# Peptides against a protein of PDB entry 2ODG: the designs that were tried, part 49

Target 1, 89 residues: chain A of PDB entry 2ODG
Amino acid sequence: MTTSQKHRDFVAEPMGEKPVGSLAGIGEVLGKKLEERGFDKAYVVLGQFLVLKKDEDLFREWLKDTCGANAKQSRDCFGCLREWCDAFL

## One batch from the design tools (peptide; made by RFdiffusion4, then SolubleMPNN)

Design b2_p18_7_s1 (from b2_p18_7, 7 letters changed)
Fold by OpenDDE base, seed 5:
Structure b2_p18_7_s1 (fold): chain B 89 residues (1-89), chain A 18 residues (1-18)
Amino acid sequence: as target 1 above (89 residues)
Amino acid sequence: SEMELIKEGVEKAKELLE
């Protein structure tokens, strides 16, 4: 699978205070929905990812249920967090 | 509140693991 530049930009450096919309697969629509649910920063979503023990199916299901992410969006977001964790966690 | 919303998310995540 190929990755987007957005993905590459995110996984290349510590995420710090990056907004949730910086995550691959999270555009303006999903980002706003996540923010409305208290997930304004990428690290908050990372928290959920880690709470779910980095499980792809569980995380993608959670993301879908939380903000309505489709299969590609949830896959991109999962991959983004997985690779970021591989590099920095 | 924002904190309550986050906590709800955490609880939902926990439910997925149960």
Scores: peptide ipSAE 0.097, ipTM 0.680, DockQ to the pose 0.154
Fold by OpenDDE base, seed 3:
Structure b2_p18_7_s1 (fold): chain B 89 residues (1-89), chain A 18 residues (1-18)
Amino acid sequence: as target 1 above (89 residues)
Amino acid sequence: SEMELIKEGVEKAKELLE
């Protein structure tokens, strides 16, 4: 499996104030839904990821329940945050 | 469960901050 350029762009640098839509797997549709639920910045979703102790199943289930992410979208988002944390956390 | 409470707590916190 290969990663997307969007993934590579995200994991390459500190996320700072990047919007939630900068996360791999989070497009305009999912991004809007997340923003409506108070998850407007990527670091807020990172917070959820960390609070769930980086557990893949729990995070992906949460993402599905929160914004309707499918399996690929939740996988991409999880992988994006995991690799970002490996680099910067 | 503990994890369920954590999950819901984060979402609730976001609502309070809006």
Scores: peptide ipSAE 0.131, ipTM 0.707, DockQ to the pose 0.076
Fold by OpenDDE base, seed 2:
Structure b2_p18_7_s1 (fold): chain B 89 residues (1-89), chain A 18 residues (1-18)
Amino acid sequence: as target 1 above (89 residues)
Amino acid sequence: SEMELIKEGVEKAKELLE
């Protein structure tokens, strides 16, 4: 499998105040939907990822339920947060 | 299960953010 440049850019540095749309798999459409639900920063989604104990199935289901992410989008977002945590958490 | 309960809690938390 290969990753996107967006993924590589995100996992390469502390996320700080990056917007939710900086996450791999989260484009303009999903980003706006997440923002409408209070998830305006990437670190808020990280919080949900951690509360779910980094469980892939639960996180991807949550993301789908929250913003309508498809299988690829949720997989990309999960992988992005997993690898970020491996580097910085 | 424990993980199902956690997910329910996360969903409730999400609702509080809305």
Scores: peptide ipSAE 0.254, ipTM 0.803, DockQ to the pose 0.112
Fold by OpenDDE base, seed 4:
Structure b2_p18_7_s1 (fold): chain B 89 residues (1-89), chain A 18 residues (1-18)
Amino acid sequence: as target 1 above (89 residues)
Amino acid sequence: SEMELIKEGVEKAKELLE
């Protein structure tokens, strides 16, 4: 599998105050749904990822339940956060 | 489930931030 430019842009630098929509796999539709649930910044989703102990199945299930992400979207988002953590955490 | 317990904890924590 190859990564998107969006993924590469996100994992290349500290995420700071980046919006949730900057995460790979999170477009405008999913981003708005996440924001409505209080996940407005990428670091809030990172927090959930860490609380779930970086578990892929738990995180992807959570993302699906929270904003309706499909398999590709949740996979892309998980991979984005995992690689970011490998670089900066 | 483990996920449900974690989700409940997160939601309760969010209430404190309001």
Scores: peptide ipSAE 0.102, ipTM 0.675, DockQ to the pose 0.072

Design b2_p18_7_s2 (from b2_p18_7, 8 letters changed)
Fold by OpenDDE base, seed 5:
Structure b2_p18_7_s2 (fold): chain B 89 residues (1-89), chain A 18 residues (1-18)
Amino acid sequence: as target 1 above (89 residues)
Amino acid sequence: KEKELIEKGVEHAKKLLE
């Protein structure tokens, strides 16, 4: 599957304290909703990803329920975190 | 630092799900 430049930018380096909106699939709208729920940094969403044991269905469902992400957005976000973990974790 | 942030993320996420 093809990836966005945003995805490539995120997986290319340690995430540090990047805002949640830096994640692929997470734009300003979803980012604000995540921030309101306490997921203000990308590393917090990574935390959730890991808590869910990298399970795609669980994570994507959580993301949908938490911020209203659609199928593409949740796929992009999951893939972004998966590939980041493969590179750095 | 990255390791610490990952740990913080996990802990924060766990708390947010309680």
Scores: peptide ipSAE 0.585, ipTM 0.921, DockQ to the pose 0.914
Fold by OpenDDE base, seed 1:
Structure b2_p18_7_s2 (fold): chain B 89 residues (1-89), chain A 18 residues (1-18)
Amino acid sequence: as target 1 above (89 residues)
Amino acid sequence: KEKELIEKGVEHAKKLLE
């Protein structure tokens, strides 16, 4: 499957203090909703990804329920975090 | 399911920060 430049930029380096909107699949609309729920940094979403034991179905369902992400957005976000973890965790 | 258990924890954490 193909990836976006946004995805490639995210998985290429340590996450640091990157905002939640830096995650692939998370635009301004979803980012604002996540921030309102306390998920303001990418590493907070990473934390949720990890406590769900990297389970794709659970994470994507959570993202949908939390911010209204559609199938592509949740897929992109999941793939972004999965590949970042493969590189740096 | 695990999602539901984690969500309950998140909700609890929010209350602690009030």
Scores: peptide ipSAE 0.229, ipTM 0.763, DockQ to the pose 0.072
Fold by OpenDDE base, seed 3:
Structure b2_p18_7_s2 (fold): chain B 89 residues (1-89), chain A 18 residues (1-18)
Amino acid sequence: as target 1 above (89 residues)
Amino acid sequence: KEKELIEKGVEHAKKLLE
């Protein structure tokens, strides 16, 4: 499957303090909702990803329930974090 | 610092879920 340039840009380097909106699948709408829930940085969402032990179903369900992400958005976000971890963790 | 942020993210996520 193909990935977006946004995905490629994110997984290419350490995430540092990038905002949550830098994650693939997370646009301005979802980003604002995540920020309102306290997930303001990409590394906080990474934290949740790791707390859920990288489980795709659990993470995508959480993302849907937390910010209303659809299937594509949650897939893109999960894939982004998975590949970032494969490269840097 | 990257490792510190990862740890911080995990801890923050845990707190947000409490």
Scores: peptide ipSAE 0.593, ipTM 0.922, DockQ to the pose 0.917
Fold by OpenDDE base, seed 2:
Structure b2_p18_7_s2 (fold): chain B 89 residues (1-89), chain A 18 residues (1-18)
Amino acid sequence: as target 1 above (89 residues)
Amino acid sequence: KEKELIEKGVEHAKKLLE
């Protein structure tokens, strides 16, 4: 399994108030949809990730249902948050 | 501040899903 530069950039530093679109797997289209649903910041999606107790299936299902993420996008986003948490939580 | 944002994110996420 390989990661994108976007993933590496995100997990390399505290996320602060980075927009949701900074998350790996979340492009312009998905980002706008997440923002419309109130998930405008990466830390809000992180919040959901933690509320779901870091459960991959639950999170990826939620992401799919919320913004229409496909399997790769949800995998990338989940992995991004998982590795960020491993580094900073 | 990161801890505060994490807490804020959790609470925000909870509210969005109520």
Scores: peptide ipSAE 0.584, ipTM 0.920, DockQ to the pose 0.889

Design b2_p18_7_s3 (from b2_p18_7, 8 letters changed)
Fold by OpenDDE base, seed 1:
Structure b2_p18_7_s3 (fold): chain B 89 residues (1-89), chain A 18 residues (1-18)
Amino acid sequence: as target 1 above (89 residues)
Amino acid sequence: KEKELIEEGVKKAKELMK
């Protein structure tokens, strides 16, 4: 499976204060919806990912329910956080 | 059981964000 440059940019370094829109799969539309729900930083979404014990199905379902992410968007976002955690957690 | 507890937590978290 191939990844985007956005994915590679995110997983290459500590996320710090990066906005939620820096996550792969999260564009302007989904980012705005997440921000309105209090998920304004990538690390807040990371927190949700960790609360869900890195479970793919639970996380992707949450993302769909929270911001309307489609299958590709939720897959990209999950993969982004999984690989970031593998590198830095 | 663990899955159910996690899902309940998600529900509660959603409510807090409203």
Scores: peptide ipSAE 0.090, ipTM 0.688, DockQ to the pose 0.088
Fold by OpenDDE base, seed 3:
Structure b2_p18_7_s3 (fold): chain B 89 residues (1-89), chain A 18 residues (1-18)
Amino acid sequence: as target 1 above (89 residues)
Amino acid sequence: KEKELIEEGVKKAKELMK
């Protein structure tokens, strides 16, 4: 599977204070919904990813339930966080 | 049981953030 430039940009460097919308698969619509639920920074979503022990099914289900992410959006977001963790965690 | 505990933790975390 190929990745987006957005994905590559995210996984290439430390996360820092990047907004939640910088995550692959998280556009303006999902980003706003996540922010409304308290997930305003990418590192907050990273926290949930880690709490779920990096489990793909659990994370993608959580993301769907939390902001209405579809299958592609949740897959892209999961892959983004997984590869970031592989590089920096 | 682990899945259940994880789900409870996620729900609790969400509540704290709002």
Scores: peptide ipSAE 0.104, ipTM 0.697, DockQ to the pose 0.135
Fold by OpenDDE base, seed 5:
Structure b2_p18_7_s3 (fold): chain B 89 residues (1-89), chain A 18 residues (1-18)
Amino acid sequence: as target 1 above (89 residues)
Amino acid sequence: KEKELIEEGVKKAKELMK
């Protein structure tokens, strides 16, 4: 599999205050749904990722249940956070 | 509002971990 430019842009630098929509796999639709649930910043989703101990299945299921992410969207988002953590955590 | 929403998310996450 290959990564998107969006993924590469995200994992290349500190997360800071980036909006949730900056995460790979999170477009406008999913981003709005996440924001409505209080997950407005990428770091809030990172927090959930960490609470779930970086478990792929748990995180992807959570994302699906929270905003309706499909398999690719949840995979992209998980991979984005995994690689960001590998670089910066 | 936001606090409650986050707490609901955390609660749900914990349920998935069980």
Scores: peptide ipSAE 0.061, ipTM 0.647, DockQ to the pose 0.109
Fold by OpenDDE base, seed 2:
Structure b2_p18_7_s3 (fold): chain B 89 residues (1-89), chain A 18 residues (1-18)
Amino acid sequence: as target 1 above (89 residues)
Amino acid sequence: KEKELIEEGVKKAKELMK
């Protein structure tokens, strides 16, 4: 499967203080919902991803439950964090 | 069992950010 430029931009460098909306699959709608739940930075979502031991099903389910992400959005977000971790963790 | 432990961890993490 192909990735978006947004994905490639995110995985190419340390995430630092990037907002949650920088994550692939997280647009304006989902980003605002995540921010309202305290997930304002990408690294906070990364934290949850790691707490879930990088498990795809658990993470995607969590994302769906937390912000209403659909299958593609959760897939893109998961893939984004997975590949970022592969590069930097 | 692992799912339960992970779930507990998630809950605790959420509580810490309240």
Scores: peptide ipSAE 0.085, ipTM 0.681, DockQ to the pose 0.094

Design b2_p18_7_s4 (from b2_p18_7, 6 letters changed)
Fold by OpenDDE base, seed 2:
Structure b2_p18_7_s4 (fold): chain B 89 residues (1-89), chain A 18 residues (1-18)
Amino acid sequence: as target 1 above (89 residues)
Amino acid sequence: KEKELIEEGVEKAKELLE
């Protein structure tokens, strides 16, 4: 499967304090919802990803339940974090 | 710094899930 430029940009460097909206699959709508729930930075979503032990089903379900992400959005976000971790963690 | 943010993210995520 192909990835977006947004994905490539995110996995290319440390995430630092990038906003949650920097994550692939997380647009303005989902980003605002995540921010409202306290997940304002990408590293906080990464935290959740790690708390869930990188489990795809659990993470994607959580993302869906938390911000209403659809299948593609949750897939893109999960893949983004997985590949970032492969590169930097 | 990155490591510190990751740690903070984990802790914050845990707090948000409580």
Scores: peptide ipSAE 0.716, ipTM 0.942, DockQ to the pose 0.916
Fold by OpenDDE base, seed 5:
Structure b2_p18_7_s4 (fold): chain B 89 residues (1-89), chain A 18 residues (1-18)
Amino acid sequence: as target 1 above (89 residues)
Amino acid sequence: KEKELIEEGVEKAKELLE
C-alpha cells in the first residue's frame, strides 16, 4: 500500500492546531461529524488514539462508531496517527 | 477487562465533548 500526499504532509511536521480534517482519511463529511462530537482538532483525535493505547482495532472501531468512517478511511487515519507518533511522540 | 475499561472511558469522553 502507498500513502497519500495528505498523509505525508501530516506526518512531516508537528501537529499543532491542525483541524481534524487534516488527518488522512478524514474528509469534509467525516470532519464535520467529528467536530459535532467535539473532536474538532487533530490533537483531540490523537488523544483518543493514545487513550486506546494505539490499538488499531479499537481505534478504527471507535472512528467508525463516532463519525461513520469506512474501512479505508479508518485505516488511513490510523496509519496517519501511527506514523506521526513514530516520528514525534 | 482492559478493553471494557477503555471502552467505558471512551464513552465518558464522548459524553463530555458532546
Scores: peptide ipSAE 0.172, ipTM 0.757, DockQ to the pose 0.092
Fold by OpenDDE base, seed 4:
Structure b2_p18_7_s4 (fold): chain B 89 residues (1-89), chain A 18 residues (1-18)
Amino acid sequence: as target 1 above (89 residues)
Amino acid sequence: KEKELIEEGVEKAKELLE
């Protein structure tokens, strides 16, 4: 599968204080919903990803339940965090 | 078993963040 430029931009550098909307698959709608649930920074979602032991199914289901992400959005977000962790964790 | 325990933890975390 191909990745978006948004994905490539995110995985290329340390996460820092990037907002949750910087994650691939997370647009304005999903980002706002995540922020309302306390997931305002990308690193908070990273934390959830790590708590779930990087399990794709668990993370994608969590994301769906938390902000209503569809299959494409959750897959993009998971892949974004997985590749970031491979580079920087 | 592991996934079940993780899922329980996720639900507890959700409650704390609400």
Scores: peptide ipSAE 0.158, ipTM 0.747, DockQ to the pose 0.088
Fold by OpenDDE base, seed 3:
Structure b2_p18_7_s4 (fold): chain B 89 residues (1-89), chain A 18 residues (1-18)
Amino acid sequence: as target 1 above (89 residues)
Amino acid sequence: KEKELIEEGVEKAKELLE
């Protein structure tokens, strides 16, 4: 499947201090909700992704429960983190 | 059981972050 430019921009370089909203699938609405829950940086969500052992179903369920992400948003976010990890972990 | 442990850890982490 095709990816967004936002996805490509994220997976192309080290994550650093990028805000949570830089993750594919995470727009302003979801980003604000995640920030309210303490997930203000992309690397914090990465941490959650890794704690869940990179499991797609668990991560996407968590994201839905945490910020109300729909299926596309959670899929995009998962794919973004998966491919970033493939490149940089 | 693993999912339960992970969920507990997530909640603990959230409390520390706030």
Scores: peptide ipSAE 0.163, ipTM 0.743, DockQ to the pose 0.073

Design b2_p18_8_s2 (from b2_p18_8, 7 letters changed)
Fold by OpenDDE base, seed 3:
Structure b2_p18_8_s2 (fold): chain B 89 residues (1-89), chain A 18 residues (1-18)
Amino acid sequence: as target 1 above (89 residues)
Amino acid sequence: SEEELIKEGVEKAKELLK
């Protein structure tokens, strides 16, 4: 499988204050829903990822339940955070 | 269980962030 440019752009540098919509798999629709639930920055979603101990199934289920992410969106988002953590944690 | 505790934590965090 190949990654998107959005994924590559995200994992290439510290995420800083990037909005939640900068995460791969998180478009305008999902981003808005996440923001409404308090997850406005990428680092807040990173926090959930880490609280879930980087577990793929738990994170993807959480993302689905929180913003309605489909399988591809949750996969892309998980992969984005996983690879970012591999590079910077 | 650990899974249950994690899930509860996630839900509590969501409530605090709203």
Scores: peptide ipSAE 0.106, ipTM 0.710, DockQ to the pose 0.093
Fold by OpenDDE base, seed 5:
Structure b2_p18_8_s2 (fold): chain B 89 residues (1-89), chain A 18 residues (1-18)
Amino acid sequence: as target 1 above (89 residues)
Amino acid sequence: SEEELIKEGVEKAKELLK
């Protein structure tokens, strides 16, 4: 499975203060919902990812329940964080 | 508040863990 340019842009550098919408799979709609739930920065979502011990099923379920992400969106977001962690964590 | 929302998320995450 190929990745998006958005994914590649995210995993290429430290995320710093990047907004949640910079995560692959997180567009305007999902980003807004996440922000409304307190997850305004990508690193806050990273925190959830890590709290869930990088478990794909748990994270994707959380993302779905939190902002309504579909299977592709949650997959893209998970993959984005996984590969970012592989590079920088 | 934002802080409360984040805490809610953390608690939810904890409940998902075995």
Scores: peptide ipSAE 0.061, ipTM 0.641, DockQ to the pose 0.152
Fold by OpenDDE base, seed 2:
Structure b2_p18_8_s2 (fold): chain B 89 residues (1-89), chain A 18 residues (1-18)
Amino acid sequence: as target 1 above (89 residues)
Amino acid sequence: SEEELIKEGVEKAKELLK
C-alpha cells in the first residue's frame, strides 16, 4: 500500500520534539486525546512502541484503547513508527 | 501530573506483554 505525505515527512528525519500529531494516522482528534493522556510528543508514543517490542498487534491495540484509533489510523501510526525506527534506531 | 500519566501509560502497555 502507498504511504501518505505525512508519513514520508515523518520518517525522513529525526523526530526530535515533534508533537504527537506529527505521526501518520494521528489527526487532531487523536492527537488531543493522546496529549491529554500525557503523550504530547511523538517520542513518547515511540516509547510505547518500543516497550511493546515493536509488536504491531500489541501497539495497535494499545493505540486503539488509549485514544480510540481505528484500524487505518493505528495501521498508519504503526507503519510510521516502524519505518522511522528502521531509518534511525 | 504529566509524569504520572506517562508512567500509567507505560505500565498499561507493559501489561500487553504478559
Scores: peptide ipSAE 0.064, ipTM 0.636, DockQ to the pose 0.158
Fold by OpenDDE base, seed 4:
Structure b2_p18_8_s2 (fold): chain B 89 residues (1-89), chain A 18 residues (1-18)
Amino acid sequence: as target 1 above (89 residues)
Amino acid sequence: SEEELIKEGVEKAKELLK
């Protein structure tokens, strides 16, 4: 599978205080829903990803249940965090 | 199970973030 420029931009550097909407697969609609649930920064979603022990199925299910992400959106978001962790964690 | 413990923790965390 190919990645988006948004994905490449995110995995290229430390995420710092980047908003949740900086994650691949997370647009304005999903971003607003995540923010309403307390997940306003990308690092908060990273925390959830790590608590779930980087498990793809658990994370993608959580994302779907939390903000209504579809299969592509959850796949893109998971891949974004996985590759970021491979580079920086 | 481990999975159940993780899910329980996730739900507790979600409550704190509201």
Scores: peptide ipSAE 0.097, ipTM 0.705, DockQ to the pose 0.093

Design b2_p18_8_s3 (from b2_p18_8, 8 letters changed)
Fold by OpenDDE base, seed 4:
Structure b2_p18_8_s3 (fold): chain B 89 residues (1-89), chain A 18 residues (1-18)
Amino acid sequence: as target 1 above (89 residues)
Amino acid sequence: KEKELIEEGVKKAKELLK
């Protein structure tokens, strides 16, 4: 599988205060829905990823239930956070 | 068992953030 430039940009540096929309797989539509649920920063979604102990199935299901992400969007978002954690956590 | 506990916690956390 290949990754997007958005993915590569995100995993290349500390995420700091980056908005939730900076995550791979999270466009403007999903980003707005996440923000409405209180997940406005990428690090808040990272928090859920870590609470779920980095479990792919649990995280992808959570993302689907929270903002309506499809299979590709949840896959891209999970991969983005997994690789970021491997590099910086 | 652990996954079920985590799922419950995440649900509660999500509602707290609303």
Scores: peptide ipSAE 0.249, ipTM 0.817, DockQ to the pose 0.091
Fold by OpenDDE base, seed 3:
Structure b2_p18_8_s3 (fold): chain B 89 residues (1-89), chain A 18 residues (1-18)
Amino acid sequence: as target 1 above (89 residues)
Amino acid sequence: KEKELIEEGVKKAKELLK
């Protein structure tokens, strides 16, 4: 599977204070919904990813339930966090 | 309020882990 430039940009460097919208699969619509739920930074979503033990199904289900992410959006977001963790965690 | 929202998220995550 190919990745987006947004994905590549995210996984290439430390996460720092990047906003939640910098995650692949998280556009303005989902980003705003996540922010409304307290997930304003990418590292907060990373926290949920880690709490769920990096499990794809659980994370994607959580993301869907939390912000209404569709299958592609949740897949892209999961892949983004997985590969970031592989590089930096 | 942000803290409360985060706690709700953690709670939901724990439910998924059951």
Scores: peptide ipSAE 0.056, ipTM 0.640, DockQ to the pose 0.112
Fold by OpenDDE base, seed 1:
Order: C-alpha cells, then structure tokens, then sequence
Structure b2_p18_8_s3 (fold): chain B 89 residues (1-89), chain A 18 residues (1-18)
C-alpha cells in the first residue's frame, strides 16, 4: 500500500501544535467538522486514538461518526497516527 | 466490557469538548 506525501510529512517529525488538517485523510471539510467538535489539533485526535487503545475499527468508526469520514479518509488518518506512534511514542 | 468502557469514556470526553 502506498502513502501520500501528506502522510509522510506528518509521520516524519513530532506533531507539536499541528492543526487537525495536517493528518492524512483530513481535508478542509473534515477538518472543519472536527474543529467544531473540539478536535482542532492533531494531538487531540491522537488522544482519541490512544483512548481507543489504537484499535483500528473503533477509531475509524469514531471518525466516521464524528465528521463523516469515508473509508479511505478514515484509513489514511488511522495509518497516519499508527505510524507516527510507531516512530515517536 | 472493555469496549463498553471505552465507549463511555469517549462519550464523556466528547461532552467536555462541547
């Protein structure tokens, strides 16, 4: 499976204060919806990912329910956070 | 049971962010 440059840019360094829209799979539409729900920074979504114990199905379902992410968007976002954690957590 | 506990935590967290 291939990854996007956006994914590679995110997993390459500590996320710091990066906005939620920096996550792979999260564009302007989903980003705005997440921000309206209080998930304005990538680290807040990371927190949700960790609360769900890194479970793919639970996280992807949450993302779908929270912002309407489709299968590809939720897959990309999950993979982005998983690989970031593998590198930095 | 673990799934249910996680889901409850998610719900509570969401409420705090409103």
Amino acid sequence: as target 1 above (89 residues)
Amino acid sequence: KEKELIEEGVKKAKELLK
Scores: peptide ipSAE 0.069, ipTM 0.663, DockQ to the pose 0.113
Fold by OpenDDE base, seed 2:
Structure b2_p18_8_s3 (fold): chain B 89 residues (1-89), chain A 18 residues (1-18)
Amino acid sequence: as target 1 above (89 residues)
Amino acid sequence: KEKELIEEGVKKAKELLK
């Protein structure tokens, strides 16, 4: 499958202090919801991804429950974090 | 407040591991 430029931009470098909205699949709507729950930075969501042991189903379920992400959004976000971890973790 | 919000999020994730 193909990835977005947003995905490619995210996985290309250390995420540092990038906002949660920089994650693929996380647009303005989901980003605001995540920020309201304390997940203002991409690395905080990364933390949840790691707590869930990089499990796709668990992470996507968590994301859905936390911000209402749909299947594509959660897939894109998971893939973004997975590939970032493959490169930098 | 922020800490409490994060705690809720983490708790939610940890519960999925059970």
Scores: peptide ipSAE 0.353, ipTM 0.850, DockQ to the pose 0.131

Design b2_p18_8_s4 (from b2_p18_8, 8 letters changed)
Fold by OpenDDE base, seed 1:
Structure b2_p18_8_s4 (fold): chain B 89 residues (1-89), chain A 18 residues (1-18)
Amino acid sequence: as target 1 above (89 residues)
Amino acid sequence: SEKELIEEGVKKAKELLK
């Protein structure tokens, strides 16, 4: 599978204070929904990813339930966080 | 189960973020 430039930009550096919308798969629509639920920064979603012990099915289901992400959006977001963790965690 | 514990944690975390 091929990753997006958005994915590559995210996994290339420490995420710092990047907004939730900087995550691959998270556009303006999903980003606004996540922000309304308190997930305003990428690191908050990272925290959820880690609380779920990096489990793909649990994370993708959570993302779907939380903001209505479809299969591709949740896959892209999961892959983004997984590869970031592989590089920096 | 571990899954149930994680799910409860998710639920509690979401409530705190409101």
Scores: peptide ipSAE 0.055, ipTM 0.649, DockQ to the pose 0.092
Fold by OpenDDE base, seed 4:
Order: sequence, then C-alpha cells, then structure tokens
Structure b2_p18_8_s4 (fold): chain B 89 residues (1-89), chain A 18 residues (1-18)
Amino acid sequence: as target 1 above (89 residues)
Amino acid sequence: SEKELIEEGVKKAKELLK
C-alpha cells in the first residue's frame, strides 16, 4: 500500500508535542473526538498503542470504539505509529 | 480478555490524571 504525505511527514521525525491530528488517518472530526476523550497529543495515542502491545487488531478496534474511525482511518493511523516506532523507539 | 484488562487499566489511569 502507498502512504500519504501526512504519513511520511509524521514518521520522519520525533513526534514531540505534535497534536493528535498530526497522525495519518486522523482528520479534524476524529481529532476532536479523541481530544474530548483526553487523547489530545499524538504521544497519548502512542501510549495506547504501546499498552496494547502494538497489536493491530486491538489498536484498530480501540480507535474505532473511541472516535468512530473507519477501516481506512484506523489502518492509516496504525501504520503511521508502527513505522514511527520502527524508526525511533 | 486481554483487551478488557487493558481497557480497565487505561480507564483507571485516566481517572488518576484528573
């Protein structure tokens, strides 16, 4: 699968204090819902990703249940975090 | 399940962060 420029921009550098909306697959709608649930920074979602032991099915299901992400959005977000971790974790 | 245990832990952690 091909990736977006948003994905490439995110995985290219340490995420620092980047907002949750910087994650691939997370637009304004999903970002707002995540922020309302306390997931305002990308690193908070990273934390959830790691607590779930980087499991794709568990993470994508969590994202769907938490903010209503569809299959493509959850796939893009998971891939973004996986590749970021491969580079920096 | 593993997922349920993790979710319970996350819920508790969020409460502590308030």
Scores: peptide ipSAE 0.037, ipTM 0.620, DockQ to the pose 0.071
Fold by OpenDDE base, seed 2:
Structure b2_p18_8_s4 (fold): chain B 89 residues (1-89), chain A 18 residues (1-18)
Amino acid sequence: as target 1 above (89 residues)
Amino acid sequence: SEKELIEEGVKKAKELLK
């Protein structure tokens, strides 16, 4: 499947201090919910992704349970982090 | 606090690995 420009922009460079909303699949609604739960930066979500050993099902389930992400949003977010890790981790 | 929220999240996440 094709990726979004948002995805491509995120995976192209070190994430640094990018806000959580910079992650593909994470819009304003999900971003605000994540921020309220302490996940204000993309690297905090990355941390959770890594704690879950990069497991797609576990991460997508966590994201759904944490901020209400739907299947596409969780897929996009997972793919974004996976490809970022492939490039920089 | 933000720290506490993160810690709770991590704990919950780790339980998924069991």
Scores: peptide ipSAE 0.071, ipTM 0.658, DockQ to the pose 0.155
Fold by OpenDDE base, seed 3:
Structure b2_p18_8_s4 (fold): chain B 89 residues (1-89), chain A 18 residues (1-18)
Amino acid sequence: as target 1 above (89 residues)
Amino acid sequence: SEKELIEEGVKKAKELLK
């Protein structure tokens, strides 16, 4: 499988204050829903990822339940955070 | 269990951020 340019751009540098919509798999629709639920920055979603101990199934289920992410969106988002953590944590 | 604690933590965190 190949990654998107959005994924590559995200994992290439510290995320800083990037909005939640900068995460791979999180478009305008999901981003808005996440923001409405208090997850406005990418680092807040990173926090949930880490609280779940980087577990793929738990994170993807959480993302689905929180914003309605489909399988591809949750996979892309998980992969984005996983690879970012591998590079910077 | 660990899974239960993690799930509760996620739920609580989500509620606090609303």
Scores: peptide ipSAE 0.061, ipTM 0.654, DockQ to the pose 0.136; fails the geometry check

